Peptides against a protein of PDB entry 4N78. Designs and how they scored, part 290

Target 1, 186 residues: chain A of PDB entry 4N78
Amino acid sequence: HFQVICRLLGYQGIAVVMEELLKVVKSLLQGTILQYVKTLMEVMPKICRLPRHEYGSPGILEFFHHQLKDIVEYAELKTVCFQNLREVGNAILFCLLIEQSLSLEEVCDLLHAAPFQNILPRVHVKEGERLDAKMKRLESKYAPLHLVPLIERLGTPQQIAIAREGDLLTKERLCCGLSMFEVILT
Target 2, 155 residues: chain B of PDB entry 4N78
Amino acid sequence: MAELQMLLEEEIPGGRRALFDSYTNLERVADYCENNYIQSADKQRALEETKAYTTQSLASVAYLINTLANNVLQMLDIQASQLRRMESSINHISQTVDIHKEKVARREIGILTTNKNTSRTHKIIAPANLERPVRYIRKPIDYTILDDIGHGVKW

## One batch from the design tools (peptide; made by RFdiffusion4, then SolubleMPNN)

Design b2_p28_1_s2 (from b2_p28_1, 13 letters changed)
Fold by OpenDDE base, seed 1:
Structure b2_p28_1_s2 (fold): chain B 186 residues (1-186), chain C 155 residues (1-155), chain A 28 residues (1-28)
Amino acid sequence: as target 1 above (186 residues)
Amino acid sequence: as target 2 above (155 residues)
Amino acid sequence: DEQARIEAVLDAYSAYAKANNFSMFRPP
């Protein structure tokens, strides 16, 4: 589903969706969630001593669960605050999955473009074969596919400009060094 | 442009007119041949003359058709070439627009990105002195403090 | 015709570029 969404929206659509999601998340965090957190901080026990390790993890968990039971059972927290937190969580997950899907699409694009951009895969050399000779053969084989040099030689100035710009756009991808998800986390 | 215009305005219409005129002339020749054959004392000579005129007429029509056909083909080739050029121009504009749109889109999404950083895992440092569990006296939580916050049902 | 070959390559590239609507600028 996320792959389809990425293909349909493209960079423009993804940007718009991400921006809107960030606005929503910001609104939720700075609004209702912040208010509840402030209130909860006021009602939180000032002194919460750590139980002895001898109670083990289950006992410690039960201890804290018991201390916070009344807060957790507060109806407004369940209906509003926890729901908002869930929405924030879902938004974050959505952004992560979109970025991952986008990265896969970009990698696919880069791989498809590689022969046209003089990007050659590393050739597997069998025993007794010279790597240099194989690489030269490969270069010669794919030389006619080099788009920009071909257009520079045979194309009009306008075609050359388009080819160069297209080549640049094809080479530059987010997956090469950029992360949207890291921005969301900050 | 001048060649196409000449073909469209002069050569092709002229060729069509010539064919039409040829039809009229052929009728006149036919009438002449018929009358000549009827009136001539030498029927063999009249027949040979008719054969000659028929051959000439067929050759003339064939020439006119061939000329017209070639002109039409030439016209179509020129038009096809013009269409290809127009298509190329439109494609160029379309590509330019697409590239521009893509650049805009990239700028927009770019502002939402940062360089990939390796996340450093922070080790949770446990406090050295675990405080002795103080008997937790459960104080009732006053939820009335939250009554003014949220969309809660005022009971 | 060399021109036809160029056009074919350009068309293929254009088709590819259109299909691959994911291009980003190099991060600073």
Scores: peptide ipSAE 0.021, ipTM 0.697, DockQ to the pose 0.104; fails the geometry check
Fold by OpenDDE base, seed 2:
Structure b2_p28_1_s2 (fold): chain B 186 residues (1-186), chain C 155 residues (1-155), chain A 28 residues (1-28)
Amino acid sequence: as target 1 above (186 residues)
Amino acid sequence: as target 2 above (155 residues)
Amino acid sequence: DEQARIEAVLDAYSAYAKANNFSMFRPP
């Protein structure tokens, strides 16, 4: 689903969706969630001493449950605050999944374009073969596929310009060095 | 452009007219040949003349048809070439627009991105001092410490 | 042969570009 979304929206659509999600998240964090956090801080026991270890784990749990009873019984916390937190969480997950899907798509594009851009994978060298010789053979084999040089030789100036720009756009992808998710987390 | 216009407006219509006229002329020639044959005392000569006129007429028509056909083909080739040029131009414009749109889109999404911190694989510098596995010296749990807490039946 | 090769490359690239929503250069 996310892959399809990425394909349909493209960079522009993804950008718009991400921006809107960021606005929503910001609104939730600075608004409702902040208010509830403030309220919780007010209701939080000022002095919460660790109970004696002699009470055991169940006793300690009961102690904390009692101390936090007012918080636990705060109905709006469960219904509204937690829901908003879920929404924020979902938004974050959505962004993550979109970025991952986009990265996969970009990698696929890069791989498909590689033969046309003189990007050759490192070839496995069998014992006794020179890597350089094998690489040169591969380069020679794929040389006719190099799009930009081909068009520069045979194309019109306009075609050359378009080819160069297209080549640049193909090479420059977000997955090569950019992360959206990191921005969302800040 | 001038050549195409000449073909469309002058040569092809002219060729069609010529062909039509040739049809009319052929009919006249046929009538002439028939009458000539009937009226001529020398039938053999009349026949030979008829053959000559027929051959000439057929050759003329064939020439006209061929010329017209060639002109039409030439016209079509020129038009096809023009269409190809137009298509190329349209494609160029379309591609330029698409590239521009893509650049704009990339700028927009780029604002939402940050550089991936190439996490220098911090070589987990294995702490040089392998903290000697603190030999878990099983301190024997001195259970005597528990002797005072439980009402154990002192036998 | 060279022209055919050029066309093949351009076609392949065009196909790629279309698939990737990049309007890459249609060969003339």
Scores: peptide ipSAE 0.022, ipTM 0.702, DockQ to the pose 0.035; fails the geometry check
Fold by OpenDDE base, seed 4:
Structure b2_p28_1_s2 (fold): chain B 186 residues (1-186), chain C 155 residues (1-155), chain A 28 residues (1-28)
Amino acid sequence: as target 1 above (186 residues)
Amino acid sequence: as target 2 above (155 residues)
Amino acid sequence: DEQARIEAVLDAYSAYAKANNFSMFRPP
């Protein structure tokens, strides 16, 4: 599904969706979640000392349950605050999955373009074969497919310009060094 | 432009008219030949004359058809060339627009991106010693680095 | 032979461009 979304939206559509999601997340964080956090901070015990380890895990749990009773009984926390947190979480996950899907699509594009851009795959070298010789052979094999040099030789100046720009756009992908998800986490 | 216009407005219509006129002429020639044969005392001469007229008429029609056909072909070639030029222009514009749109889109999404903290892959400091200028072998882009991206999500 | 090769490359690239929604260079 995310791959289809990526294909359908393209870079622009993804950007728009991501921007809107960021706005939603920001709104949730600065609005409802912040308010609940403030309320929770007010209700939080001012002094919560670590119970003695002698009470064991059940006793410690009961202690904290008692100390946090007012928070646990806060019904709106469960219904509204947690829902908003889920929405934020879903938005984050959505962004992550979109980025991953986009990266996959970009890689596919790069792979498909590679023969035309003088990008050679890493060749598995069998024992005894020289990597350099194989690479040279591959270069020779795919040399006629190099689009930009071909157009530079045969095309008009306008075509050459378009080919170069297209080549650049084809080579430059987000997956090569950019992350959207890191921005979202920030 | 002038040539195409001449073909469209003068040569081809003129050729078509000439061909229609030739049809009328053929009918007249046929009538003449028939009457001449019937009225002539020398049937052999009349027959030879008919053959001559028929041959001439057919040759004329063939010439007209050939001329018209060539003019039409020439017209089509010119039009095809014009269409190719137009197509090329449209393609150029389309590509320019697409490139521009793509650049805009990339800028927009780029604003939402940050450089991946390439974990300082410890540059395996290759030991300093190998003096020989290693011919810059373009390291093939290792796309396997991307293999780790997405393996976890069974879509 | 060279022209045929050029056409083949262009066709292949065109097919690629179409598949990737990237309108790169169409041969004149």
Scores: peptide ipSAE 0.025, ipTM 0.685, DockQ to the pose 0.046; fails the geometry check
Fold by OpenDDE base, seed 5:
Structure b2_p28_1_s2 (fold): chain B 186 residues (1-186), chain C 155 residues (1-155), chain A 28 residues (1-28)
Amino acid sequence: as target 1 above (186 residues)
Amino acid sequence: as target 2 above (155 residues)
Amino acid sequence: DEQARIEAVLDAYSAYAKANNFSMFRPP
């Protein structure tokens, strides 16, 4: 599903969605969640000391339950605050999954473009074969497919410019060094 | 363009007119040959003359047809070349627009990205210069991630 | 002939991209 979304939206669409999600998350965090946190801080016991270990686990639990009774009984915490936190969590997960899906698409694109950009895979060399010889053969085999050098040699200035720009855009991908998710987490 | 115009406006219409004129002339020649054969006391001579005129007429028509055909073919070749040039121009424009759109999209999404810090220390380094076009640093793509997705061309 | 070669390469690339579902920006 996320792959389809990435394909459908493209970079621009993804950017728009991410921006809007960030706005929503910011609104939730700075608005409703902040208000609830402030309220919770007000009702939180000022002094919550660890009960004596002699009370055992049940007694300690009861102690904390009693101390936090007002918080636990705060119905809006479950219905509104936790829901908003879920929404934030979902937004974060969405961003993560979109980025992962986008990265996969980008890697695929890079792999597909590689033969045309003089990017050759490392060939598995069997015992007795020279890696250099195989690589040279591959280079020779795929040399006619190198788009930019071909166009630079045979094309018009306009075609050369387009080819270079296209090549650059093809090579430059977010997965090569950029993270959206890290920005979202900050 | 001048050559195409000449072909369209002068050579091809002229060739067509010449063929029509040739038709009329051939009819006159035929009438002459017929009358000459009927009126001539020497029928053998008249027949030979008719054969000569027929051969000449056929050669003339063949030449006119060939010339016209070649001009039409040349016209079509020029038009085909023009269409190819137009197609090329349209393609260039289309590609330019696509590149521009992609650049805009890249800039937009780039604003939402930060450099992957290889260092485990999550220092939230505020991206200092937001204004610099996010230069995509070509890091080696770990292709191992695709090992499971690709139709493994078993070599 | 040279233009035809360029076009052939572009066509091959386009065909390859289509066959492999090249979904993002396609090189010219």
Scores: peptide ipSAE 0.020, ipTM 0.678, DockQ to the pose 0.042

Design b2_p28_1_s3 (from b2_p28_1, 12 letters changed)
Fold by OpenDDE base, seed 4:
Structure b2_p28_1_s3 (fold): chain B 186 residues (1-186), chain C 155 residues (1-155), chain A 28 residues (1-28)
Amino acid sequence: as target 1 above (186 residues)
Amino acid sequence: as target 2 above (155 residues)
Amino acid sequence: SEAERIEAVLDAASAFAKANNFQWFRPA
C-alpha cells in the first residue's frame, strides 16, 4: 500500500503529506499533550525517591503506583492524552513507512536505469574467471545502451542537454544520502 | 508550405477531377469506337483505330493515376515531416517541463530532508601524504549496499 | 517488387501519353 502511495504521490505529493503530518504532530505536541504534561507535572510528587531495592520488584512497583496514584487515576489522561499520543505515533510510523517505501522505489529506479548509465552490476566472479575479463564483457554488452554517450554522438545540443540533466536527476536520489525521518524526529 | 498548399488545394483536387473526367471521356471514346466500327466499310481500319484509342486511353489514365498518386505521396511525406518536427518540438518542451516539475518537487521534499550523518566511525585520517589528485575514477556507485535493504520488507 | 513493377508500368504509360500528345477524340 505504501509503495502505491509513493508512486501515486511522487516527491511533491509525499512532501505535502509529510508537511501536513508534521503540522498535525506539532499541533498535538504543543497543544493538548503539552497541557496534559504540564498538569501532570504539577501533580507529580516533587520528591519521588527510588525505593530501597529491599522491597523487591513488586514492592517497588506498588510504591510507584502509590506515588502516582492520582496520575494513574486521571481518566482524561487515558482518553484524550493517550489518544493524541497514539495519533502522533501513527503519524511517525506513517512517515517512516513512506520513507522506506520511497527508498525502495528509488532503488528500483536506480537499478532499472543502471544499464543505461554505465553502471555495471557487481560481477560475481566464479572460481577461475578473471574479474577483468568479465568486466570487459559486461562493458561491451552494455556499451550500446549508454544513453548519454549515445545521445552525445547522435543527438542535437538540446537533446544532449536534456539527456545529461535527466541522467543527473536519475542518479540523484534521496536514498543516496538524505533522510526525512531524522527531520521528523527533531 | 506553399508546395503543400498547392498540392492540397490545386494539384490533388485537380488530379481527381481529371480522373473523373477521364472516366466520362473513356465512355465517349468507347461509344465512338463502337459506332465507327459498325459504320465503317473498312473494319480492319476501324479495329486498328479502336486499338489506338484504347492504348491512348489506358496511357492517359495511367498517367493521371500516377501523377495523382505521386502528388498524394508527396503531400503525405510533407505532412509526415511536419508532424515529426512538431512531435520533436513537443517532446522537447514536455521533457523540459517534466524536468522542471521534478526539480520543484525535489526542492519541496528536500526541505524535509537532512543529510544522513553517516557516523563514519573511522576518522578518515587524512593521509598526511597529499596523494596526487587521484584521477577521479568515477567509482561506479555501488548500489548493492541497498540490495540488503530491499529484501526484508514484505509489507 | 510488385510496387516497383507497377511504378515502372505507370512511368512507361505516362511517358507514352506525353509523347503522343494525348487526345480523347481525333477526328479522322
Scores: peptide ipSAE 0.021, ipTM 0.660, DockQ to the pose 0.006; fails the geometry check
Fold by OpenDDE base, seed 2:
Structure b2_p28_1_s3 (fold): chain B 186 residues (1-186), chain C 155 residues (1-155), chain A 28 residues (1-28)
Amino acid sequence: as target 1 above (186 residues)
Amino acid sequence: as target 2 above (155 residues)
Amino acid sequence: SEAERIEAVLDAASAFAKANNFQWFRPA
């Protein structure tokens, strides 16, 4: 599903969606969640000593439950605050999944373009074969597929310029050195 | 452009008219040949004249058809060339626009990106001295020490 | 090939017509 979304939206669409999600997250964090956190901090017990170990695990749990009773029973916390937190979480996950899907798509594009851009796969040399000979053979095999050199030889100046720009755009992808998710986390 | 105009306005219409005129003339020639053959005392001569006129007429028509056909073909070639040029121009514009749109889109998404911190995987130099796994001799935790502290339910 | 043959015949006819200074004589 995310792959389809990435294909449909493209870079521009993804950017718009991500920007809007960031706005939503920011709004939720700075607004409702912040207010609830402040309120919770105010109602938090000032002194919460560790209960005596003699109470055992159930007793300790009850102790903390009692100390936090007002917080646990706060209806708005359960309904509104947690929902907002879920929304934030979902937004973050969405961004992550979109980025991952986009990266996969970009990698696929790079792989498909590689034969046409003089990008040869790393040849696993079996024991005993000369790496150089295999590489030369591959180069010769794919040489006719190199689009930019072909167009440079046969094309008009305008076509050459477009081909070069297209080649550059094909080679340059976000996955090569950029991350969106890191920006979201900051 | 001038050549195409000449073909469309002068050469091709002219050729068509010439063919039409040739049709009319052929009919006249046929009538003449028929009458000449009937009226001539020398039928052999009349026949030879008819053959000559027929050959001439056929050659003329062939010439006219060929000329017209060539002009039409030339016209079509010029038009095809014009269309190809237009197509090339449109393609160029389209590609330019697409590249521009792509660049804009990339700028937009680029604002939302940061450089991947290639964490130089510092080769965790495994410390040479593999500390010998201290065989954790699981000393049985004697829980009996806890017997004195807990209010053991005296079963 | 057939089109080429036709064209060749037409070209030959045209050449013949030109060589013979073909004037369409209207029978008087």
Scores: peptide ipSAE 0.015, ipTM 0.643, DockQ to the pose 0.006; fails the geometry check
Fold by OpenDDE base, seed 3:
Structure b2_p28_1_s3 (fold): chain B 186 residues (1-186), chain C 155 residues (1-155), chain A 28 residues (1-28)
Amino acid sequence: as target 1 above (186 residues)
Amino acid sequence: as target 2 above (155 residues)
Amino acid sequence: SEAERIEAVLDAASAFAKANNFQWFRPA
């Protein structure tokens, strides 16, 4: 589903969606959540020490549940604050999944473009074959597919310019060195 | 451009008119040949003349048709070439626009990106001293301070 | 084999990006 969304929206659509989600997240965090957090900090037990590991996971959970029982039972926290936190979480997850899907799409594009851009796959040399000979054979096989050199030889100046620019745009992808999710987390 | 215009406005219409005129002339020639054959005492000579006129007429019509056909083909070739040039121009513009749109889109999404920092795996160092188990004293926490926050103010 | 091809392309792309000071947008 996310792959389809990425394909449908493209870079522009993804950017718009991400921006809107960030605005929503910011609004939720700075608004309702912040207010509840401040209030909770005021009422939080001054001394909440980590229970001893000897109580085990269930005992520790019960301990914290007891310490926070009154807070958890506060109806507004459950209905409003936790819902907002869920929305924030969903937004973050959405962004992560979109980025992952986009990265996959970009990788696929790079793979498809590789034969046309003189990017040769790493060839596993079988025992007894000379790496150099195999590489030369591959180079010779794909040489006619090199688009930019071909257009440079046969194309008009305008076509050459477009081909070079297209080649550059094809090579430059977000997945090569950029992350959107890191920005969302900061 | 001048050649195409000449073909469309002068040569092809002219060729069509010539062909039509030739048809009318052929009818006249046929009538002449028929009358000449009937009136001539020397039927062999009249037949030879008819054969000559027939051959000439057929040759002339063939020439006119061929000329007209060639002109039409030439016209079509020129038009095809013009269409190809136009297509090339449109494609160039389209590609330029697409590249521009792509750049704009990339700028917009780029604002939302940062360089991938390979985070060094920080080893979580566990604190050495386990704090002494403090006896769990259940002290009731008074949350009445929250009563002023939300819809539940019991006045 | 497909995974290896993907890795090879990614490595090449990453290397290219590093070598060319990966600028997502080059100002005209």
Scores: peptide ipSAE 0.058, ipTM 0.714, DockQ to the pose 0.348; fails the geometry check
Fold by OpenDDE base, seed 1:
Structure b2_p28_1_s3 (fold): chain B 186 residues (1-186), chain C 155 residues (1-155), chain A 28 residues (1-28)
Amino acid sequence: as target 1 above (186 residues)
Amino acid sequence: as target 2 above (155 residues)
Amino acid sequence: SEAERIEAVLDAASAFAKANNFQWFRPA
């Protein structure tokens, strides 16, 4: 599903969606969640001492439950705050999945373009074969597929310009060195 | 342009008219030959004359048809060439627009990106045994494990 | 072979990215 979404939206659509999601997340964090956090801080016990180990695990749990009783019983926390937090989480996850899907699409594009852009796979040299000879064979095999040089030789000036720009755009992908998720986390 | 216009406005219509006129003329020739044969005392001479006129008429019609056909073919070739040029122009414009849109889109998404912290390429210490290059196949991270987090939305 | 192709492409792409520093994507 995410792959389809990425294909349909493209860079522009993804950017728009991501921007809107970030706005929503920011709004939630700075608005409702912040207010609840402030409220929680006000009701938080100022002094929470560790109970004595003698109370055992059940006693310790009960102790903390008692100290946090007001927080746990705060109905609005469960209904509104947690819901908002879930929404934030979902938004983040959505962004991650979109980025991942986009990266996959970009890699696929790069792979498909590689033979046309003089990007040759590293050849595993079997024992006894000269690496140089294999590389030369590969170069010769794929040489006719080099699109930009071909167009430069046979194409009109306009076609050459478009081919060069297209080649550049094909090579320049986000997955090569950029991350959206890191921005979201900051 | 001038050649196409000449073909469309002058040569092809002219050729069509010529064919039509030839039909009328052929009818006259036929009538003449028939009457000449009936009235002539020398039937053999009249027959030979008719054969000559028939041959000439057929040759004339064949010439007219061939000329017209060639002109039509030429017209079609010129039109096809024009269409190809138009198509090329449209494609060029389309590609230019697409490139522009792509650049705009990239700028927009670029605002949302930062450089990947190149974690120090841990020198993949080539395992000493050079034999099987452990090809690091980057397995896609499966985020399905996170599906239960939040509202449990299955993506 | 496919893995090798992927690696080659990624390496080339990364090298290209590094060389060009993707400055065009950076907000000024």
Scores: peptide ipSAE 0.073, ipTM 0.721, DockQ to the pose 0.425; fails the geometry check

